# Peptides against a protein of PDB entry 7Q4I: the designs that were tried, part 165

Target 1, 281 residues: chain A of PDB entry 7Q4I
Amino acid sequence: HENSTIAERLYSEVRVLCWIMTNPSNHQKKARHVKRTWGKRCNKLIFMSSAKDDELDAVALPVGEGRNNLWGKTKEAYKYIYEHHINDADWFLKADDDTYTIVENMRYMLYPYSPETPVYFGCKFKPYVKQGYMSGGAGYVLSREAVRRFVVEALPNPKLCKSDNSGAEDVEIGKCLQNVNVLAGDSRDSNGRGRFFPFVPEHHLIPSHTDKKFWYWQYIFYKTDEGLDCCSDNAISFHYVSPNQMYVLDYLIYHLRPYGIINTPDALPNKLAVGELMPEI

## One batch from the design tools (peptide; made by RFdiffusion4, then SolubleMPNN)

Design b2_p23_5_s4 (from b2_p23_5, 13 letters changed)
Fold by OpenDDE base, seed 4:
Structure b2_p23_5_s4 (fold): chain B 281 residues (1-281), chain A 23 residues (1-23)
Amino acid sequence: as target 1 above (281 residues)
Amino acid sequence: MEEREKIYEEAEKMAEEIDKEYS
């Protein structure tokens, strides 16, 4: 037997629109598998592409394909969301078509925050943006107010937001959001463990002889560890997840159970006022 | 091992591109 009462409550109270960054060549190869796994747990799921696909629910954005157009696609995606879906959710997640997300854990993290608070969450990186920016691959989630500020205040102003479509999309949105006073939140749990991850679980869980010069260690905003203490028990996302691995993760997380072990959820925290963040750890 | 190495290589290339653009 499964008791999902709290999860159902959070599904209604913490509404999440997930938009997936994809392209026409990946509609069947990758995006479809997001739709068949974790994407079905979003309140709204939209695939942002350069071509329409009614079976996938993909939107054709007026942008080209390729890595050099990801920033352009991100801008157009949020413009589309603001125009058509700003009231359909409280929070707006960007993920890639090879990102896996545990949406219930994201709702738990977001629960205390007002969607009218200008804040966004993800795997925070420290370079190039003073407050930090969120890793594109790990996925990042904007409050409704953050989306409003991004689209209405930042995008129309070339001094606040890059007008060209070139550049790293995660760095560029991070700059834009900072310029309109959207706060880069701390997504770590109460133990200081990360929730958004730019790699697969195996890469974080298994201590590697990774050179200390590996870029990730220089980019990560908060201290992180390898091994069992790398990751929150309430982790939210992983990147570079293959289509097959998505189904494996779905089985492991939502179906496979150790007999005789019952998890009791922690109590929900108190809700914060508009503009208030959780205390720093 | 091979898949892990490929992922890290891709990630490293991405980081290098970012560093070239923003450093």
Scores: peptide ipSAE 0.390, ipTM 0.883, DockQ to the pose 0.861
Fold by OpenDDE base, seed 3:
Formats: C-alpha cells, sequence, structure tokens
Structure b2_p23_5_s4 (fold): chain B 281 residues (1-281), chain A 23 residues (1-23)
C-alpha cells in the first residue's frame, strides 16, 4: 500500500488553484488531457478560454483568441479568480494546456511560505524586468497576496500595468508584479537545481549540442547545468508536453516503481513569517 | 529529432518575437 499521508497533509495545508490557458480549438485536443492527468491533483482546476465548456469546466473570458491576446486572457483570468475563487486556495498556478505539473512538488516548495507574502515562483528569466520574470510556458504560481496586489493595485493603474492586451504575457505580468512589490522568488531546490522548466524533460536531461547562442542560456536568471544535474528530484513543471506524453509522465511518476527501492522524503522546513523568503543559494 | 527541432524552432521564434517587441 502506498503511504500518501504527507501528500494528503500538504494537499490540505497548501491549497493550489490551477488555471489552464487554453482556447476552444484545444479543449478536446489538449485541455481534456490536462484534466485527466496532473490537473486532477489541484485543489481547484479551471480552464480559461473564450468559450464555455461544461464538460471541461472551462470559463469563457471576454477576450479574443490568438497569441496577441494571451496577456488580455491572463488579466481576465486573474480578475475572475479574484472575484470568484480568491479564498478557495492559498496559491494560484498559471499553466498552459501543454504544461505538465507535479503538484505535490509544488506544494513542497510552497510549504514554508505564507500565502500573505507577496511572492510568485516559476522559471525565472532575466531580460526586460529588473527582478526577473517567470516564463509563461513553464507555468508560474502566485500567492494569494500576489493575486490581490495584481488585480486590485496593478491592473487598475495603467502606469503600473499595461492596459491593452498586446505584449508577451509573461513579461507583462512580471512588470506589473514588480511594480506592486510582488517578489520574484527563487524556485531552486537546496542543491541549486531548477524546478520549473520551459521545455520537456528530454531537452533538459540530454545535453544538446545547442550553441551557447541559444536564447535560453541568455534568458535564464540562475545558472543551470545540462544533464542529470539540470533538474531537481522535486521538479515541478515541464512545457511542450504533448497529450500522449502527459499520460506517459503520469504513469512514470505516479505508477511505475522500481521494486525494493523506498524513497524517504526530506523533513519539511520551518514555516516562514509573512514577508520572509528562503535565502538565495 | 523532428519533434525536438520543431519545439526549438517554435521557442526560438517566440524568443525572437519577444526580443523584437521589447528591445
Amino acid sequence: as target 1 above (281 residues)
Amino acid sequence: MEEREKIYEEAEKMAEEIDKEYS
């Protein structure tokens, strides 16, 4: 029998609302597979779209479709969450319909932090935002206070947050959050390994002859290695995960076990006070 | 190999678009 006592505790103490960025053309092709795999491990799962889908639990946001409307959709998604769901969770994850997330590992990372601390986590990128911003594709998670500041303080002020719906979604929210003193947290584990990844596991684990000119190496805020040292044993997310790969990952992570190997989880860290962060590594 | 190349091409295009917009 599997012992899930610690995971169940964290499920109750570190409540996560996951909202999935999708569109009507991807409801059946992609979003449904999120719902059938990792999305079921969120405390609350909502699909943010331009059309309602009762089977998927999709919300029709008042936005157009297309890449140029992703920022608009993000703003409306968090407005919707703040209005209807701000007390339903402690943390609020944005993910794409091709992002795979190990929610238990995210709860473990978030456990010491207060939801009243204005902080958000993800794969931190360096350009365009002084404190950095979190990659949209890797997914990013806001504290309840971060959502409040974003919706109540940033969005209504065009000097703090872009009023139009154009621009790179992840850069724009990063600018807005910085302007209301929401901190871009460090999501790395105690060994300095990343937890949020903008590519599939294969691309991070297998050293590619990618030229040092590859944009990713210039964008990463923290230095990272390739190979087995690329990724935390408690990695949280991967991007560009196909629907089929989601089921494979679900099987490998939650079902496939090497017989005779028992993993003992690390002890939970002490909880931080409101406003405190873990020391940077 | 083809899927990997497509993903990198898409990611590269996105990065180029971001650089073009914010540079």
Scores: peptide ipSAE 0.427, ipTM 0.894, DockQ to the pose 0.849
Fold by OpenDDE base, seed 1:
Structure b2_p23_5_s4 (fold): chain B 281 residues (1-281), chain A 23 residues (1-23)
Amino acid sequence: as target 1 above (281 residues)
Amino acid sequence: MEEREKIYEEAEKMAEEIDKEYS
């Protein structure tokens, strides 16, 4: 038996809209598996595509497909959210159709923050953007105020936000958000462990899995370790998760239990005022 | 942009290797 009282409370108090970056060729191959696994734990789930799919609840955005259109799709996705769904949630998560997210852990991280604080969270990278930017693949979550500033203040101004649809979508949104004073938050837990990950768990948990020259170590904003110390016990996301792995993760996280071990959750932190961030570690 | 494309390619290769190992 399971007690989900605190998770139910956070589901109500920390409302999350998840939008999934996908394309028509991946509706059946990938996106439907998000919907059948972690996506069902979002308060609202929308798939952003170039074609409508009523079974999936996919939206046809006015953009082309391919890597060179990801930035365009991100802009149109947030425009769509702002127009139709800005009051349906407090926080707005972007994820890929091969990103797995533990939504309860995200709600826990977000709980102290006001959705009116201009902030966003994810796996922070240091290049290209002064305050850093969040990895696209790991997924990133914007406050309601961050979405408002992005759509209303940044997007209409070519000096603040790139008008063309080309470029790395995560870098481009990072630049735009910085230009409207949306803060790149620190998503690490109280022990300094990361919560958003741009790779599968195996890549982070196994020491020396990557070469020391691997780009990730040069890009990561906060110093991180490999092995079990890489990742928070309340980790939020992993990328490059296959459809089959999503079901495995769902089983391992939500069903499989070691008999006789009961974990007591930490107390919720105090809520922050608008504009306040958690202290740095 | 070129560097970013390379990053994605490398990451994809890593994912493919995992899929190959456990498929």
Scores: peptide ipSAE 0.151, ipTM 0.743, DockQ to the pose 0.090
Fold by OpenDDE base, seed 5:
Structure b2_p23_5_s4 (fold): chain B 281 residues (1-281), chain A 23 residues (1-23)
Amino acid sequence: as target 1 above (281 residues)
Amino acid sequence: MEEREKIYEEAEKMAEEIDKEYS
């Protein structure tokens, strides 16, 4: 037996459009498995590609393929969303076709925020952008106002946003968003634990002999630990998740239950005013 | 272990490319 009343409420009140970065070679290999697992829990799911696929619900963006075109694809994806879907959701998630997302946990994090607040969330990195930027692989979510500012104010102005399609897509969107006063939010829970992760759960949960020189420790904006304290009980995303691992995660999160243990959700926080953020942790 | 190493190597390569472009 399951009670999903509060999750159903949040599904209606915190509407999320998920767009998945993919390419034609990955439609069958990766993207379809997103659609068959966590993607079905989005209010709207769109696959952004260079080729149309009606079975997948993939859109052909006017971009080439390859790493040097990811920024171009991101710009065109948000232009497409703004033109066709800006009123279909309150929040707009970018994820890769190997990102796994617990959408209910994202709705919980986003609940207090107004979609008219210019803010976005993800795994915050500190280099190259003063306020930080969100890791592309971990996925990042923009408010409706953030999308509007990005598409209407930033993209048309070469002084605010890079006009060519080259560069790291997550850094470039981070620069553009900062230039139009979209705030890089703090996605950590009340205990200071992260919610968006650029690696699989195993890499964060299991302490490794990773050298302190490892780039991740230099990039992470907030202090983080390895082990069980690394991750929120309401974690939102993981990256480098294989298609098989997506089905395993779906089973573990939504089906497997320890008999006799009932999880009681915390009370929802008060809603914030437009422009207001959660207090510092 | 092999999969973990591969992921870290890929991520490290991407970070190096970013550092090269933006440093």
Scores: peptide ipSAE 0.422, ipTM 0.893, DockQ to the pose 0.847

Design b2_p23_6_s1 (from b2_p23_6, 16 letters changed)
Fold by OpenDDE base, seed 2:
Structure b2_p23_6_s1 (fold): chain B 281 residues (1-281), chain A 23 residues (1-23)
Amino acid sequence: as target 1 above (281 residues)
Amino acid sequence: DKDYLEAIKEAEEYMKKKEELEK
């Protein structure tokens, strides 16, 4: 028997809409497995595609497919969310169809923040955007106010937001958000450990898994180490997770328990005022 | 932006190769 009272409370108080970036060729191969695993823990789950799929609950956005259209898809996805779903949630997560997310840990991170605070979270990278931007693959979450500012203030203004569909979608949204004073938050835990990860757990947990010259070390906004101390005990996301690995992670995280070990959750922090952020570590 | 796109591509290729080796 498990006590999920706090998780249930956060489910109601920290409402998360998850939209999944996918395409028609991945509806069955990848997206359906998100729906069958971590996606079911979102308050609302929408698959953003170029074709409708009633079984998946996929939306056909007016965009083409391919890597060159990801920015266009992101813009249309948030426009769709703003028009149809802005009041259905407090926070709006973008994830890929090979991203795995522990939604309860995300709610825990977001709990103190007001949805009316213009802020977004993810794996922060330092290039191209002064305040940083959030890695697309790790997934990033916008407050309701951030979505409003993005769609209403940034997108209509070519001086604030790129009008064409080319470029890295995560960089481009990062530029747009900065231009409308949406803050790039710090998603690290109280120990300075990351929560959003652009690779699989193995890539982060194993020391010296990558060469020191690997681009990732030049892109991370906050200094991080490899090994067990790389990742928060309340980690939120991992990228490049295969469909099979999603089911494995679901089992390991939500079902497998070491007998005799009981985890006591930390107390919830105090809620912040509108516009207030947690102190940087 | 171009450099970043290439970096992502390299990461994707790396992960793909790893998956193939694990099969």
Scores: peptide ipSAE 0.252, ipTM 0.815, DockQ to the pose 0.786
Fold by OpenDDE base, seed 4:
Structure b2_p23_6_s1 (fold): chain B 281 residues (1-281), chain A 23 residues (1-23)
Amino acid sequence: as target 1 above (281 residues)
Amino acid sequence: DKDYLEAIKEAEEYMKKKEELEK
């Protein structure tokens, strides 16, 4: 019934390590459901926590819990990845334990890029960082070179990267990455539609769902629309997805099919040289 | 940074409220 040849090819050629931000109280409540749904489609899946959990494959990072420690946890997570897993993948995705990710769509977006290009992708926000930063909740993906620069060049230098563990983790990593010339990429598709989303699909798909004064509209780096044109047909991530919704999304995306409609994938783009980005839309 | 943290908090509260309304 299905031809997954291209997906299998990309699985091998665009290797993704997914690390999930979680805590001990959410191991069973949330993280487990990531592992049972979209997380199984990563080449490597690691849960970053403050306590070890062998059943979940959770790592105990030397950090405290709470919102004030998320930046500290992010730093330690990437240090751990660099030390133990830097060659296990080409790309390194951070996601929350309530983020849902269509990994195949992410591989498609990443395919033309070299992992040796210092770049990262996500839902780009414009404040605080000149080139922008990627929303933490939507998830963001670093190239192998970006991880290297972050851990080796940025983290050891307090002038380049905040030494304290306080602050918004996504803003702080964005500052650090900019300071070591890691580029904030454009994750939009060829039609200019977004792929990484900091909210659930319903929030983006329903016109006038939010007030025009809602902070999101002031934070987005690129212009976006509401309704059906809000989101790429090859969307990558959504945030605030409940455990139950993860299973629903898995069913809808990977199992439910409209009879008689055959989806043919677009041709893969040409690969870019090291350091080269796709042209701006 | 404080402004963004507050914005995130507001978003979380909004989403929580929405989930409650959908029940």
Scores: peptide ipSAE 0.228, ipTM 0.805, DockQ to the pose 0.821; fails the geometry check
Fold by OpenDDE base, seed 3:
Order: structure tokens, then sequence, then C-alpha cells
Structure b2_p23_6_s1 (fold): chain B 281 residues (1-281), chain A 23 residues (1-23)
């Protein structure tokens, strides 16, 4: 029998609302498969779209579709969350409808942090924003205080946050969050391995899969390795995951077990005070 | 930011092509 006592504890103590960036054309094609796989492990799951879908639990945001509207959709999504769901969770994850997330590993990373600490986590990139910003595709998670500052302090001020809906949504939210002193956290594990990944596992796990000239190596904030040392044993997310691959990952992570191998989880770290971060590695 | 958007687009196109080849 499987023992999930620690996971159940973290489910109750580290509440996560996951909102999924999607559109009406992807409700059945992609979003439904998120709901049927990793999305069911969120405390609250909401699909942010331009059309309502009661079967999917999709919300119709007042924004158009297309890449040029992703920033607008992100702003409206967090406004909606703040208005209706700010007390339903402690942490608020943005993911795409082709992002796969191991929610238990995210809860483990977030456990020591106070939701009242203005911080957010993801795959940190170094360009455009001084403290860095989190890659949109890898998904990023805001504390409750970070959401409050974003919606209440940043969004209403065009000097702090871009008022139009154009631009790279991950860069723009990164600028806004920096301007209201929300800290770009370090999501790496104790061994310095990354947890949020903007590509599929194959691209990170296979050495020399990508050319060193690939833009990703210039954008990453922290130095990373290739191969098995690329990724934490407690990795959180991967991007460009097809619907079929989501079911494969779900099977491999939660069902397939090597007989006779027992994994003992590490002890939980001490909780941090409000405003305190884990020391950098 | 324009360069970044182009980089993302290229990555998406690459991944899409890979998926099509795997079908």
Amino acid sequence: as target 1 above (281 residues)
Amino acid sequence: DKDYLEAIKEAEEYMKKKEELEK
C-alpha cells in the first residue's frame, strides 16, 4: 500500500490554486487533459479563457485571443483570482495548457515560505529585469502577498505596470512584480538543481541535445548542467508537453514503481519568518 | 523583448515539427 501521509499534510498546509492559460480552441484539445492529469492535484483548478466552459471550469476573461493578448489575459486572470479566490489558497500557480506540473514537489519547495512573503518562483531568466523574471512556459507561482501587490499596487499604476496588453507576458509581470518589491526567488534544490523547466524532459536530460548557441543558455539566471544533473529529483514543471505525454508522465510518476526500491523523503525544513528567504546556494 | 518573442516562436515551431514527425 502507498503511504501518502506527508503529501496529504502538505496538501492541507500548502494550498495551491492553479490557473491554466488556455483558449476556446484548446479546451477539448489540451486543457481537458490537464484537468484529467496533474491539475486534479491542485487545491483549486481554474482555466482562464475567453469563453466560459462549465464542463472544464473555464472562466471567460474580458480579453481577446492571440499571442499579443497573453499579457492582458494574465492581468485579468490575477484580477479575477484576487476578487474571487485570494483566500482559497496560499500560492497561485500560472501554467500553460501544455505545461505539466508535479504539484507535490512544488508544495515541498514552498513549505518553508510564508504566503505573506512577497515572493514568486519559477524558471528564472536574467534579461530585461534586474532581479530576473520567471519563464512563462515553465509556469510560475506567486505568494498570496505577491498577488495582492500585483493587483492592488502594480496594475493600477502605469508607471509600475504596463497598461496595454502587448509584450511578453512573463517579462511584463516580472517588471511589475519587481516594481512593487516582490522578490524573484531561487527555486533550485539544495544541490543547486533546477525545478521549473521551459522545455520537455528530453531537452534537459539528454546531453548536447541543444546547441550551446541556443538562446536558453544565455537567458538562464543560474548556471545549469545537462544530463541527469540538469534536474532536481523533486522537479516541478516541464513545458511543451503534449496531451498524450501528460498521461505518460502521470503513469511514470504516480503509478510505475521499481519493485523493491523504497524512497524515503527528506525531512521538512524549518519554516521561515515573514519576509525571509532561503539562503542562496 | 522582440528578440525573446522570436526565440519563443522558434522553439514552439521546433516542438510542433517534432510532434508531427513522431505521429
Scores: peptide ipSAE 0.230, ipTM 0.805, DockQ to the pose 0.694; fails the geometry check
Fold by OpenDDE base, seed 1:
Structure b2_p23_6_s1 (fold): chain B 281 residues (1-281), chain A 23 residues (1-23)
Amino acid sequence: as target 1 above (281 residues)
Amino acid sequence: DKDYLEAIKEAEEYMKKKEELEK
């Protein structure tokens, strides 16, 4: 029999609103599969689009479609969240409609942190932003205070946050957040292994899968290895996950069990004070 | 920013090709 007591506790204590970046052409192709798999484990799930979809529960943001509008959509999404949902959760995850997330592992990572701490987590990249920024594809999660600062302090000030909708959305939000003193947290586990991944598991797990000249190795903020040591046992997200792969991952992670192997979860860490971060490894 | 967008595009194309080959 499965014991989910700790997971249930964290579900209540670490409330996560997940908003999914999507578009009308992907509502049926991709987004609905997020809803049917990992998205159901969020405390609140919202699909941010340019068109309303009652079946999907998609919100029509006042933005155009296309890659050059992703930053605009991100700004409008967080404005919408702040206006309607800021009290519905403690943490606010952005994910793409081809991102897969193990929400329980994210709650575990977030547990010690106060949602009033201005911090956000993800796969940290080092270019363009001094403290780093979080990869858009891997998904990134903001504390409630981070959302407040972003929407209330950063967005209204063109000196702090880019007013036009051009640019890489993850870089731009990273700049904005830095400008309002939202900290780019370290999402690595106690062994220094990453939790948010901008590619599929295969890309990270297979040694020598990519050339060392691949841009990713130059962009990662923290040094990481390939192979099994690449990824935390409590990994949170992977990107470029197809709809079919989402169902496979759901089965593998939540249903398939090796008989006779029982995993005991680590003890929860002590909670941190407001403004306090876990020590870097 | 432009360099990053290009890098992402390359990664996406790579992943797409891989998926097509695995089908």
Scores: peptide ipSAE 0.238, ipTM 0.809, DockQ to the pose 0.786

Design b2_p23_6_s2 (from b2_p23_6, 14 letters changed)
Fold by OpenDDE base, seed 1:
Structure b2_p23_6_s2 (fold): chain B 281 residues (1-281), chain A 23 residues (1-23)
Amino acid sequence: as target 1 above (281 residues)
Amino acid sequence: DKELEEAFKEAREDRKKFEEELK
């Protein structure tokens, strides 16, 4: 038996709509496994595609497939969300169909923030955008106000947001959000450990697995360590997670328990006022 | 680990494409 009272409270108070970036070729191969694992813990789960799939709950966006259309798909996805679902959640997560997310840990991170605060979170990268931007693969979450500003203020203005569908999706949304004063938040825990990760756990947990010249070390906004100190105990996401690995992670995180060890959650922090952020570490 | 190698390969390929798109 387990006590999920706090998790249930956060499920109600920190409502998350998750939209999954996918394509028709991945509906069965990848997306359905998201739906069968971590996606079921979202308050609302939508798959954004170029073809409708009623079994998956996939939406056909008016965009083509391919890397050159990822930015276009992101714009249309958030337009769709704003039109149909802006009041169905407080926070709006973008994830890929090979991203795994511990939604409860995300709710914990988001709890103190007002959804009316123009902020978004993820794995923060430093190049190309002054305040930084969030890695597309690690997934990123926008407040309701951030979505509003993105769709209503940024997208209609080509000076604020790229009108073409080409470009790096995560950089382009980062530029747009910066231009409408949506803040790139700090998703690190109180110990300065990251929560959103653009790779699988193994890449982060194994020391010296990457060359010091690996691009990731030049892109990360905040310093991070390798090994056991790489990741928060309340990590939120990992990328490049295979369908099989999603089921393994689901089992390890939600089912497997070491007998005799009881995890007591930390107390929830005080809620912040609208526009207020947690102090940076 | 084959899966790890494939993940790194994909990440590197994605990064190259990403950088090209940013030029």
Scores: peptide ipSAE 0.055, ipTM 0.758, DockQ to the pose 0.123
Fold by OpenDDE base, seed 5:
Structure b2_p23_6_s2 (fold): chain B 281 residues (1-281), chain A 23 residues (1-23)
Amino acid sequence: as target 1 above (281 residues)
Amino acid sequence: DKELEEAFKEAREDRKKFEEELK
């Protein structure tokens, strides 16, 4: 009894490949629950691991496990995508196996942008990278052109991109992307509310849950508030979401409805030219 | 909420580890 015509249109016009950062120990514990919930709404879903799993659709990347190999996995993941899947989508999302994503909201945000624009989106942080970088846990999405520049121009050049596999994954890709003129986009909605979140909804929605000494307040690129005004009505992602909470979120977002309230989607914005970004808020 | 507290703890610990790796 739902009208999904616009969502179906965007599914076709704004194609998203989602790759999930995981490891063999999390295939059953976490990754399979991504596949059974929000991951099924991606145009293509791939799990990037160190071991192959045909049931999960996991790829064995030539890297070890551990935090010091996350950057290595990211590099190999995008190399794999570029080699095998660069034309299978317009946008390429990285997420963790405990990230929850509302893919329809991401397609809405991405709709005006050309996939040939060198841009990527996520929860923008300000340290270490001049233009900022996107939080790894919140998930970040690259345009097709951004992936091309990353793999073809940045990765082969040690002066542009870190050659070893150690370091903070999100910072390192941020440095590489900046060095090849991939723009760190603004993912906030027209009201200035964030869409990508590096924590669970409760962390952002509950006022005064953390003091201002918490590292997050020093890292965020754009000023944000706590409470109901923290988050866009078209929020895209949350991090540290347990497997059980993924099913809860699926129910709340896609099934639970307040009777008598009809949500009418806003009109789609005009498409931007190649290289053009939305105006600053 | 124990689950929320654990998530906050993990977030803080993860970021600290990354900061140490950047030094």
Scores: peptide ipSAE 0.118, ipTM 0.793, DockQ to the pose 0.123
Fold by OpenDDE base, seed 3:
Order: C-alpha cells, then sequence, then structure tokens
Structure b2_p23_6_s2 (fold): chain B 281 residues (1-281), chain A 23 residues (1-23)
C-alpha cells in the first residue's frame, strides 16, 4: 500500500489543466500514449489539434498543421481554454505530445503561488526576451491570471502580441507575456536544480553528452550542471520522449520501488501573497 | 552585443536542425 494523502491534497488544491499540442497524424502515434500515462494525472486533459477526436478528447482548433502554425495553435488553444475552462483549473500547462510530465512535482512547485499571481514557469531561456522565456519543448505552465492577461490583454493588441501565426511559438508567447507583465518565474528547486527539461533524461544526466558549442548552453537562463546534479529530485518534465519511453518512465517513477528505501517528502512551504515570488537562490 | 546576437541566431538555427533530427 502507498500513502498518497499529500498528493491527493495537492491534486485538489493545485488544480492543473494540461493541454497537449498535437496533430491528426499523431493522435494514435503519440497523443494517446500521453493520455494513457502522465496525462491521466492532470485534473483536466485536453488535446489541441486541427481535427476533432472524441476518443482522445481532442479539440479542432481553426489552424493549419506544421511547425509554422505552432504559434497560431498556441494562441487558439489558450483562447479556447479561457472561454471554456478558465475556472476548471488554477494552472494551465502546455506540453507537446512527446513531453513527459510528473504532475505531482509540478503541483509541489506551484503550491506556494497564488493562481492570481501573473506568473509562468518552465525551462527558462535567455535569448530574444529580456526577462527570458520558457522552452516550448520542456512545457510551460501559466497561472490563471497569466492566461487571462495573455488572452484578454495581449492577444487583441498587435503591439503586444504577434498577430501572425508564424514564428517560434515559445519565443512569441514569451514576448506577449512579458508585454503584459506576466513574470517569468524561476522553476529551480531549493538546491538550484532545474525541473523542466527540453530533452530526454539521458541527455541531461550523462556528463559531457553535448559539447560546449551546443546551443542549449547559450540558451539556458540559469547555469546548470550535467550528471546527477543536473536535475531536481522533483523534476517536472522531459522532452523528446517516445511513446515507449513514456511507459518506461511511468513504470520507473510510479511503480518500481527499491525495497527497504522509504522516501519522506519535504514539508510544504508557506503560501505566498498575490504577486509574491519565491526568493531567488 | 552584435557578436552575441549572431551567436544566438546561429544557435536558433542549430536548435531547429537539432529538433528536426530528433523527431
Amino acid sequence: as target 1 above (281 residues)
Amino acid sequence: DKELEEAFKEAREDRKKFEEELK
């Protein structure tokens, strides 16, 4: 028997709507595996596509397919969420259909924050946006207030938010959010370790996996290490996770246990006031 | 810094290529 009392508490107090970026060609190949693994741990799970799929719970957004339409799909996805689901959750996660997320760890990170605080979290990158922006592949989570500001204040104003559907999705939303004073939060744990990762665990955990010229080292906002110290014990997401790897991760994280080792969770931090962020490390 | 901007532009192009190779 496992004790999930704290996880159940956080499930009720830190409600997360997860929307998955997908397309019709990936409904069966990728998206359904998200639904069968980590997606079932979201309070609400929606797949954002260009075609409706009742079996998957996919929404047909009025956008085309391809990389050049990802920004358009993100805008329409959050418009849809704001119109239909803004009160169904406190936090709103964007993930790709090849992103794996440990939702309980995300709830733990978000617990002290008010959903009325205009903030979003993810793997923070430094280029193009002054305060930084969150990597699209690692997934990013907006507070309810951040979604409101994005949809109501930013999207209708071409000076604040790009009207075209082209562009780098993560950079464009980052620009829009900055322009409406949504803060790019620090998702690192108390030891300064990252929680959102734009690659598979292997790419982060193996020392010297990439050379110093690898673009990632120029993009990361915070300094990070390789090896076992790369990642928080409460890591939240990994990207480029194959459907098969999703099931492997699900098994390793939620089922496989080393006999005789008992993990005691850290105490929950104090809740922050509206507009307050955790102290910088 | 112009040199930094050029480096970031190259990094972005590398990112796109990298992402395409991983998919």
Scores: peptide ipSAE 0.036, ipTM 0.653, DockQ to the pose 0.139
Fold by OpenDDE base, seed 4:
Structure b2_p23_6_s2 (fold): chain B 281 residues (1-281), chain A 23 residues (1-23)
Amino acid sequence: as target 1 above (281 residues)
Amino acid sequence: DKELEEAFKEAREDRKKFEEELK
């Protein structure tokens, strides 16, 4: 007796390709659990690795492994997407193999935006990039136009985009996207609550758990509170989620229901024109 | 919580490494 009509509509109208950053050592340990949980709710799911895996549907990118090669993998992943899948979706999500994503909430956030608008969303950080950049671990989503600009305009130009494969991948893509006028969007809900989170729910929900000197408080672009007011009721992602926790989250979010409580979804907002953004809160 | 502490430690180490590369 569950009504999924609106979710089904958004599935068709807001098509999302999810690519997962992984490596051969994590195909079985982590990536397969993404495929068996939240990844099945993407319109298309691809695992980006250094080795092919037909069971997982992993692509072998021409890059080495290690944290110092993440930027190289990101560049090659989006090149691959642009060449083979640019018309298979409207939006293109990068996530790690320990990121959990509520794809329906992401579609809801993206619904008013045109995929031809050069914009991307995630957990916005403020240092190093003037307009900000999106945290790699929380996952970030590019519009189709953003992918086009990144691959066609930014990547071929060393003045716009770092040619080396070293560096912080989230900062580097943020620099490249800024240089081709892809806008760093505001992913907060109407109450000013965040939707993309670079940590597990417990890190955000528990007040005073982290000291004020923790780097995160210096990096966040928008001010945020701790506790229950930290997070949107329509939160999209969490990072450092273990394989076991992915199954727990899937159960809690999609199966467990408090009897007698009915959630009525908010009405969909009006669609924006190409190039138009929602007002910042 | 040991799991939470480990997650924070990993996050700090990751970010520190990247900051050093950006300098």
Scores: peptide ipSAE 0.101, ipTM 0.788, DockQ to the pose 0.122

